# Designs tried in a protein design run: peptides against a protein of PDB entry 7SID. Part 119

Target 1, 151 residues: chain A of PDB entry 7SID
Amino acid sequence: LHMYLMLLKELPGEEYPLPMEDVLELLKPLSNVCSLYRRDQDVCKTILNHVLHVVKNLGQSNMDSENTRDAQGQFLTVIGAFWHLTKERKYIFSVRMALVNCLKTLLEADPYSKWAILNVMGKDFPVNEVFTQFLADNHHQVRMLAAESIN

## One batch from the design tools (peptide; made by RFdiffusion4, then SolubleMPNN)

Design b2_p26_2_s3 (from b2_p26_2, 9 letters changed)
Fold by OpenDDE base, seed 1:
Structure b2_p26_2_s3 (fold): chain B 151 residues (1-151), chain A 26 residues (1-26)
Amino acid sequence: as target 1 above (151 residues)
Amino acid sequence: SREEVLEVQRKIIETTDSPFLQTLRP
């Protein structure tokens, strides 16, 4: 886990994106790692904070290739699961704040929701629609973060 | 396209044996 998390943390920024093939390779174990630690709040927070770098790489892709779609889809399933479990009140505010930051970064990368959409329980939810729900979060810091991210 | 990315998600959700992702199944 620690080695994987370190790898995610050290990903290059948006100015020097990784090849999509490399991004796919990094995303392969992500869902399994999340599954193993889905009940550990601290680990979930750390994962969400580190995958911000992945979002930056996904957003810099100018090619609509199969690899790009696969990478985006694999990543969004993980985000969708975190959001769904958040709706079920499984995560504390610090995890929700990390999720809001992920959603914010997704919106920055795809402001028109061309690909940033979540499939949850057989329904499709654009990230902007998901994001606005955090404006009504029970925790004031989450609401503030969401509000600041819009403006 | 949006639909293509959604299709990838649907396939992953339907085929992956993961308690984390199974929560997304209808």
Scores: peptide ipSAE 0.780, ipTM 0.973, DockQ to the pose 0.901
Fold by OpenDDE base, seed 3:
Structure b2_p26_2_s3 (fold): chain B 151 residues (1-151), chain A 26 residues (1-26)
Amino acid sequence: as target 1 above (151 residues)
Amino acid sequence: SREEVLEVQRKIIETTDSPFLQTLRP
């Protein structure tokens, strides 16, 4: 876990996008790590904070390839699971804050949700629709963060 | 395309034996 988190933390920023093959390789163990630590609030928060760089890389891709679609799908599946479990009240506000930041970054990369869409329980939810739900979050800091992101 | 990305998600959800992702199954 710690080695994987370190790898995520050291990813290049928006100015230096990784090859999609490298992004895909990085995403391969992500769902497994999330599964193992899904009940650990601190680990989930850390994961969500670090994958922000992955979102930026996905958004910077100018080539619509199979690897791009695969990487986007794998990442969005993880985000969908975090969102679904959030709706089930499994995560504290700090984890939800991190999730909102991920959604914000997705909206910056894809403001019209052309590819940023979540498949949850057999239904499709555009990220912009998902994001607006946090405006009504029970925690004031989450609501504030969501509101600030809209403006 | 959006549909292709959604198809990737569906496949992962349906084929992965993970408690984390299994929550996404209908």
Scores: peptide ipSAE 0.779, ipTM 0.973, DockQ to the pose 0.876
Fold by OpenDDE base, seed 2:
Structure b2_p26_2_s3 (fold): chain B 151 residues (1-151), chain A 26 residues (1-26)
Amino acid sequence: as target 1 above (151 residues)
Amino acid sequence: SREEVLEVQRKIIETTDSPFLQTLRP
């Protein structure tokens, strides 16, 4: 875990976006890591904070390549799982804050949810619609963060 | 396209043996 998190943390130091092939390789173990630590709030928060930098790479690549599609799909699957478990009240506000930041970054890259869409329980949810739900979050800090992100 | 990205997600959800991702299955 620590080595993987360290690798994710080092991504911000890149002057240029990584090749999509490299992004894809970084995303491959992500779901397994999330699964192993899905009940650990602190680890989940850390993961979500680090994957923010992956989103930046996803939005700056050739959107028509197969690798881009695969990378986007793998990442969004993880985000979808975090969101779904959030709906099930499995995560405290600090994790939800980190998730909102991920959604914010996705919206910056794809404001109209052309590709940023979540498949959850057989239904499709555009990230812009998902993000809007956090405006009504039970925790005031989450609501404030979501509101600030719209401006 | 949006549909292609969704298809990738569906495939991952359906084929991955992960308690984390299994929560996404209908």
Scores: peptide ipSAE 0.780, ipTM 0.973, DockQ to the pose 0.862
Fold by OpenDDE base, seed 4:
Structure b2_p26_2_s3 (fold): chain B 151 residues (1-151), chain A 26 residues (1-26)
Amino acid sequence: as target 1 above (151 residues)
Amino acid sequence: SREEVLEVQRKIIETTDSPFLQTLRP
């Protein structure tokens, strides 16, 4: 876990995007890691914080290639699961804040929701619609983070 | 396209044995 998290943390940002093939490779174990530690708040927070770099890479893809779609789909599935479990009140505020940051980054990468959409329980939710729900979060810090992200 | 990305998600949700992702199944 630690090695994987370290790898995610050290991913290059927008200035030096990775090939989509590499991004996809990094995303492959992500769902499994999330599954193993889905009840560990600190690990979940850390994962969400580190995958911000992945989001930046996903947003820079100009090609509608299979690898791009796969990478986006892989990532969004994980985000969808975190959001779904958040609705189920499974995560504390610190995890929700990390999730909000991910959603914010997604919106920055895809402001028109060309690809940033979540499939949850057979329904499709644009990230912007998901994001606005955090404006009414029970924790003030989450609300504040969401609110400042609107501008 | 959006639909293609959604299809990827659906496939992952339907085929993955991960309890984490199975929560997304309808």
Scores: peptide ipSAE 0.781, ipTM 0.973, DockQ to the pose 0.900

Design b2_p26_2_s4 (from b2_p26_2, 10 letters changed)
Fold by OpenDDE base, seed 1:
Structure b2_p26_2_s4 (fold): chain B 151 residues (1-151), chain A 26 residues (1-26)
Amino acid sequence: as target 1 above (151 residues)
Amino acid sequence: MREEVLEKQREIIETTDDPFLQTLKP
């Protein structure tokens, strides 16, 4: 876990994006790690904080390539699971704040929701629609973070 | 593009054996 999280944390920024093939390789263990630690609030927060670097890479490749769609789909499925479990009150405010930051980063990468959409329980939710729900979060810090992140 | 990415998510959710991702199944 530590090595994987460190790798995610140290990914290059937007100016030097990874090839999508490399992003796909990085995403392969992600769902397994999330599954193993889905009940550990601190680990979930850390995962969400570190995958921000992945988000920045997902929006900078050829949008029409199969690898890009594959990577985006895999990643968004993980984010969808975090959001779904959040709605079921499984995560504390610090995890929700990390999720808000992920959603914010997704919106920055895809402001027109060309690909940033979540499939949850058989329904489709654009990330902006998901994001606005956090404006009504029960915790004041989450609401504040969501409010200041509006574009 | 959106539909293709959504289709990928649906495919993953329908076929996954991961307990975390299975929570997304209707």
Scores: peptide ipSAE 0.792, ipTM 0.974, DockQ to the pose 0.881
Fold by OpenDDE base, seed 5:
Structure b2_p26_2_s4 (fold): chain B 151 residues (1-151), chain A 26 residues (1-26)
Amino acid sequence: as target 1 above (151 residues)
Amino acid sequence: MREEVLEKQREIIETTDDPFLQTLKP
């Protein structure tokens, strides 16, 4: 876990994006790690904070390639699971804060939701629609973060 | 593009044995 988290943390910035093939390799163990630690709030928070680098890489590649669609699909499935479990009140505010930041980063990468859309329980939810729900979050810091992000 | 990405998610959810991702299954 720690080595994987460190790897995510040390991903190159947007000035030096990874090849999509490398992004795919990084995404392969992500769901497994999330699954193993889905009940650990601190680990979930850390994961969500570190995958911000992945989002930036997803938005800088050839969006029409199969690898890009594959990577986006795999990543968004993980984000969808975090959001779904959030709706089921499984995560504390600090994890929700991290999720809001992920959604914000997704919107920055895809402001028109050309690909940033979540499939949850057989329904499709654009990330902007998901994001706006956090404006009514029960925790004031989450609401504030969401509100600041739209301005 | 959107539909293709959504389809990929559907495929993953439908075939996954990961308990975390299975929470998305209708």
Scores: peptide ipSAE 0.793, ipTM 0.974, DockQ to the pose 0.881
Fold by OpenDDE base, seed 3:
Structure b2_p26_2_s4 (fold): chain B 151 residues (1-151), chain A 26 residues (1-26)
Amino acid sequence: as target 1 above (151 residues)
Amino acid sequence: MREEVLEKQREIIETTDDPFLQTLKP
C-alpha cells in the first residue's frame, strides 16, 4: 500500500504528462487498494488526494484513443464507487472534501462532460450534477469547499 | 466519446468480483 501511494503522490504534473499506457498501469491496482481499505477513512482520503495527478493526465491525452477511454472508464468507476458509498454515509467529511476536490479537477479537465460522467446503479450522472449535490452536504466545510469551487 | 467511457464502466461493473466496485451494480 505505502509503495503504491508513494507512486501516486510522485506523479509528474502537467509539464510532463505520462503516456496513457503508463497511466493504465498505475490504475490497475487502484480498485483493489480501494476495496481493501474502503473502511479506512485516512487511507481513502490519501488515495483521493493523490489521484488528482491522474485526473490531470486523463484530461490532457487524446480522448479519442481506446487507451484513453479505457483509463477514463477505470478511473471513473472508482470515483463512482466513492460517490455511491458517500451517499450511503460511509465516509466522514474529510474524505468527502477530498472527493469534492477530485470532482473539481475533473470539471476543470472536462467542463462540457465529454467524458466525465459516472455510471452508478445503472444510471448515468455527469460530474457537474454529482458535484452540485455537495452544495447541500451536511458538513459546513464540505458545502463551503463546493461553493468556492464553482465561483 | 461519452457513451464509450460509460460502456467501459458498465463492463467493469458487470464483470467485477471486487466488493468495492460491486456496490455500483443495480
Scores: peptide ipSAE 0.792, ipTM 0.974, DockQ to the pose 0.876
Fold by OpenDDE base, seed 2:
Order: structure tokens, then C-alpha cells, then sequence
Structure b2_p26_2_s4 (fold): chain B 151 residues (1-151), chain A 26 residues (1-26)
């Protein structure tokens, strides 16, 4: 876990995006790590904070390539699981704040949710619609974070 | 593009044995 988290943390930003093939390699263990630690709030928060670098890479490549669709699909499935479990009240506010930041970063890369869509429980939810729901979060800090992220 | 990304998610959810991702199944 520690080594993987360190790798995610050290990913380059938008200035020097990784090849999509490299992004795919980094995404392979992500769901497994999330699954193993899905009940650990601190680890989940850390994961969500570090995957922000992945989001920046996902929006910089050729959107029509199979590898891009694969990487986006794998990543969004993980985000969808975090959101779904959030709806089921499995995560504390600090994890939800980290998730909001992920959604914010996705919206920056895809403001109109052309590719940033979550498939949850057989239904499709554009990230912009998902993000809007956090404006009504029970925790004031989550609401504030969501509100300030609009502008 | 949107449908292709969604299809990839559906494929993952349908075939996964990961309890974390299985929560997404209807």
C-alpha cells in the first residue's frame, strides 16, 4: 500500500502527462487497494487525494483511443464505488471532502461531462449532477467545499 | 465517447469479483 500510494503521489501534473499506457498500469491495482481498505477512512481519504494526479492525466490524451476509454472507465468505476458508498453513509466527512475534490478535478477536465459519467446501480450519472448533490451534504465543510468549487 | 466509457464501466461491474466494485451492481 505505502509504495503504491507513494507512486500515485509523485505522478506528474498536466504539464507533463504520462502516456495512457502508463496510466493504465497505475490503475490496475487501484480497485484492489480500495477494496482492501474500503473500511479504513484515513486510507480512503489518502487514496482519493492522490488519485487527483490521475484525473489530470486522463483529460490530456486522445479521447478517441481505446486505451483512453479503458483508463477512464476503470477510474470512473472506482469513483462511482466511492460515491455509491457515500450515498450509503459509509464514509465520514473527510473522505467526502476528498471525493468532492476528485469530482471538481474531473469537472475541470470535462466541464460538460462528455466522458466523466458514473455508472451506478445500472444508472448513468454525469459528474456535474453528482457534484451538485454535495451542495446539500450534511456536513457544513463539505457543503462549503462544494460551493466554493463552482467558481 | 460517453457511451463507450459507460460501456467499459458496465463491463467491469458485470464481470468483477471485487466486493468494492460489486456494490455498483443493481
Amino acid sequence: as target 1 above (151 residues)
Amino acid sequence: MREEVLEKQREIIETTDDPFLQTLKP
Scores: peptide ipSAE 0.792, ipTM 0.974, DockQ to the pose 0.881

Design b2_p26_3_s1 (from b2_p26_3, 8 letters changed)
Fold by OpenDDE base, seed 4:
Structure b2_p26_3_s1 (fold): chain B 151 residues (1-151), chain A 26 residues (1-26)
Amino acid sequence: as target 1 above (151 residues)
Amino acid sequence: LEKELLEAEKKGDFAKISELRKQLAK
């Protein structure tokens, strides 16, 4: 876990995007890691903080690429699961804040949620729509973060 | 598979969700 998290943490930012093939390889174990530590708030927070780098890579890639769509899909699957569990009140505010940051970066890459759509429980939820829900979060810091992200 | 996916999503089973979606995408 620690090695994987460290790898995610050290991913290059917007200035130096990774090849989509590398992004795909990094995404492969992500769902397993999330599943294993879904009940660990600190680990989930860390994961969400680190996958921000992945989002930046996804947003800069050619959307017409099959690998890009694949990577986007795999990533959105994970984010969707986090969001679902958030709605189920499984995560504390710090984890939700990390999720908001992920959604923020997605919106920056896809402001109109053309590809950034969460599919959860058989329904599609555009990230811009999902994001607005955090404006009404029960925790003030989450609301503030969401509001600041829009401004 | 779709029913299983819904169940996995309901439970928040990341690994199972990913697995099933990969299967459904084939």
Scores: peptide ipSAE 0.684, ipTM 0.950, DockQ to the pose 0.881
Fold by OpenDDE base, seed 3:
Structure b2_p26_3_s1 (fold): chain B 151 residues (1-151), chain A 26 residues (1-26)
Amino acid sequence: as target 1 above (151 residues)
Amino acid sequence: LEKELLEAEKKGDFAKISELRKQLAK
């Protein structure tokens, strides 16, 4: 876990996007890691904070459309699962804060949710629609972060 | 597979969700 998290943390920034093939390799273990530690709030928070770099890579890579769609799909699957568990009230505010930051970054890359769509329980939810729900979060800091992000 | 996916999503089983979606994509 720690080695994987360190790898995610050290990903290049937006100015130096990774090849999509490399992004796909990084995404392969992600769902397994999330599954193992889904009940660990601190680990989930850390994962969400580190995958922000992945979002930035997904938003500006157009070299390989097939691999891009694959990477986007795998990533959105993970985010969708975090979203679902959030709706089930499984995560404390600090994890929700990290999720809001992920959604914010997705909106920056895809303001109209053309590709950023969560599929949960057989239904599609555009990220912009999901994001607005955090404006009514029970925790004031989450609401503040959400409100700040749209302005 | 579809009903298994829904069950995995309901439970929040990240690994199972990913596995089943890969199978359904074939």
Scores: peptide ipSAE 0.680, ipTM 0.949, DockQ to the pose 0.876
Fold by OpenDDE base, seed 5:
Structure b2_p26_3_s1 (fold): chain B 151 residues (1-151), chain A 26 residues (1-26)
Amino acid sequence: as target 1 above (151 residues)
Amino acid sequence: LEKELLEAEKKGDFAKISELRKQLAK
């Protein structure tokens, strides 16, 4: 876990995007890590904070590439699962804050949710639709963060 | 597989969701 988290943390930003092949390699263990630590709030927060760099890479890549679609799909799968568990009240506000930041970054890359769509429980949820739900979050800091993101 | 995916999603099993979606994509 430590090595993986360090790797995610040190990913280059938007200025120097990674090749999609590298992004795919980084995404491979992500679901396993999330599954293993799904009940650890601190680890989940850390994961979500670190994958922000991945989002930036996904938004800058060739949308017509199979690898891009694959990477986006894998990433959205993880985000969708986090969102679902959030709806199930499994995460404290700090984790939800981190998730909002992920969604914010996704919206910046895809404002109209053309590709940023969460598929959960057999239904599609555009990220912009998901994001608006956090405007009504029970925690004031989450609401504030969400509100700041759309202004 | 689709039914299993729904169950995995309901439970929030990240690893299982990913596995099943990879199988469905094949």
Scores: peptide ipSAE 0.683, ipTM 0.950, DockQ to the pose 0.873
Fold by OpenDDE base, seed 1:
Structure b2_p26_3_s1 (fold): chain B 151 residues (1-151), chain A 26 residues (1-26)
Amino acid sequence: as target 1 above (151 residues)
Amino acid sequence: LEKELLEAEKKGDFAKISELRKQLAK
């Protein structure tokens, strides 16, 4: 876990994105890691904070590439699962804060929701639609973060 | 497979969701 999280943390910024092939390799173990630590709030928070770097790489790639669509799909699968569990009230506010930041970054990368759409329980949810739900979060800091992110 | 995917999503099983979606994509 530590080594994997370190790799995610050290991803290059938006100016010098990784090849999509490398992004795919990094995404492969992500769902397994999330599944293993889904009940660990601290680990989930850390994962969500580190995957922010992935979004920067996803947004800089050729949208017509099969690898790009694959990477986006794998990433959105993980985010969708986090969101679903959030709706099930499985995560504390700090994890929800991290998720909001992920959604914010997704919207920045894809303002028109061309690809940033969560598919959960057989339904499609554009990230902006998901994002607005956090405006009514039970925790004031989450509401504030969501509100500030839209502005 | 789609039914299994819905069940995995309902339970929040990250690994199973990922695996099933990969299978459905083939």
Scores: peptide ipSAE 0.680, ipTM 0.949, DockQ to the pose 0.881

Design b2_p26_3_s2 (from b2_p26_3, 10 letters changed)
Fold by OpenDDE base, seed 5:
Structure b2_p26_3_s2 (fold): chain B 151 residues (1-151), chain A 26 residues (1-26)
Amino acid sequence: as target 1 above (151 residues)
Amino acid sequence: LEEELLKAEKEGDFAKIAKLNEELRK
């Protein structure tokens, strides 16, 4: 876990995007790590904070490539699962804050939700619509963060 | 597979969700 988290943390920023092949390799263990630590609030927060760099890479890649679609799909699966568990009240506000930041970053990369669509429980939810759920969050900081991302 | 995916999503099993989605993408 430590090595993986460090790897995610040290990913290059928007100025130096990784090849999609590298992004795919980074995404491979992500779901397993999330499953293992899904009940650990601190680890989940850390994961969500670190995958922000992945979002930046996904948004700048060739949208027409199979690898891009695959990477986006894998990533959105993880985000969707976090969102679902959030709706199930499994995460404290700090994790929800991190999730909102991920969604915000996704929206910045894909303002019109061309690809940033969460599929949860057999339904599609464009990321821009997901923020409305956080506008009514019980924690004021989460509400504020969500509100900042609406416009 | 879709039914199993729904079950995995309900449980919040990231790994199982990912595995099933991968199968569905093939």
Scores: peptide ipSAE 0.590, ipTM 0.922, DockQ to the pose 0.894
Fold by OpenDDE base, seed 2:
Structure b2_p26_3_s2 (fold): chain B 151 residues (1-151), chain A 26 residues (1-26)
Amino acid sequence: as target 1 above (151 residues)
Amino acid sequence: LEEELLKAEKEGDFAKIAKLNEELRK
């Protein structure tokens, strides 16, 4: 876990995008790691904070390639699962704040949710719609973070 | 597969969700 998290943390930013093939390799173990630690609030927070770099890389890719769609799909699967568990009140505010930051980054890359769509429980939720729901979060810091992110 | 996916999503099993989505994308 530590090694993988460090790898995610040191991922190049938007100015230095990785080849999509490399992004795919990084995404492969992500769902397994999330499953293993989904009940650990601190680990989940850390994961969400580190995958922000993945979002930035996805936004710089060729949207017409199969690898891009695959990478987007894998990433959105993870975010969707975090969103679902959030709706089920499984995560404390600090994890939700980390998720909001992920959604914010997605909106920056895809403001109109053309590809950033979460499929959860058989329904599609554009990220902009999901993001709006955090404006009504029970925790004031989450609401404030969501509110300032749209300005 | 869709039914299994719903079950995995309900449970929050990231790995199983990912696996099933991959199969559905093929």
Scores: peptide ipSAE 0.588, ipTM 0.922, DockQ to the pose 0.899
Fold by OpenDDE base, seed 1:
Structure b2_p26_3_s2 (fold): chain B 151 residues (1-151), chain A 26 residues (1-26)
Amino acid sequence: as target 1 above (151 residues)
Amino acid sequence: LEEELLKAEKEGDFAKIAKLNEELRK
């Protein structure tokens, strides 16, 4: 876990994006790690904070590439699962804060939600629609973060 | 597969969700 988290943490920024093939390799273990630690709030928060770098790489890639679509799909699957568990009230505010930041980054990469769409329970939810729901979050810091991100 | 995916999503099983989604995309 620690080695994987470090790898995610040390990803380059959007100035020098990784090849999509490398992004795909990084995404492969992600769902397994999330499953193993889905009940660990601190680990989930850390994962969500580190995958922000993945979003930055996804946004810089050719959207028409099959590899890009594959990477986007794998990533959105993970985010969708976090969103679902959030709706089920399984995560504390600090994890929700990290998720909001992920959604914000997704919107920055895809303002019109052309590809940033979460599929959960057989339904499609554009990230902008999901994001606005956090404006009504029970925790004031989450609401504030969501509000600041829209402006 | 879609039914299994729904079950996995209800349980919050990231790995199973990912696997099933991959199969559905093929």
Scores: peptide ipSAE 0.604, ipTM 0.926, DockQ to the pose 0.902
Fold by OpenDDE base, seed 4:
Structure b2_p26_3_s2 (fold): chain B 151 residues (1-151), chain A 26 residues (1-26)
Amino acid sequence: as target 1 above (151 residues)
Amino acid sequence: LEEELLKAEKEGDFAKIAKLNEELRK
C-alpha cells in the first residue's frame, strides 16, 4: 500500500502528462486497494488526495482514444463508489473533503461534464450535480470547500 | 451481470464493481 500511494503522489501534473498507457497501469490496482481499505478513513483520504494527479492527466489526453475511455471509466467507477458510500454516510468529513477536491478537479478538467459522469445504481450523475450536494453537507468545512470551489 | 453490479455497488465493493464493469464493456 505504501509503495503504491507513494507512486500516486509522485505523478507529474498537467504540465507533463503521462502516456495514457501508464495511467491505465496505475489505475489497475486502485479498485482493489479501495476495496481492502474502504473502511479505513485515513487511507481513503490519502487515496483521494493522491488520485488528483490522475484527474489532471485524464484531462490532457485524446478523448477519442480507447485507452482514454477505459481510463476514464475505471477512474469514474472508483469515484462513483466513494460517492455512493458517502451518501450512505460511511465517511467522515475529512474523506468528504478529499472527495470534494477530486470533484473540483474533475470539473476543472471537464466543465461541461462531457465525460465526467458518475454511474451509480444504474443512474448517471454529472459531476456538477454531485458537487452541488456538498453545499448542504453537515460539516461546515465541507460546505466551505464546496462553496469556494464554485467560484 | 447487471444485477450483480447493482449488488456490488450497494455493498461498496470497488473491486467487484470494476470487474463487472469491464465484463459488461466486452
Scores: peptide ipSAE 0.584, ipTM 0.920, DockQ to the pose 0.906

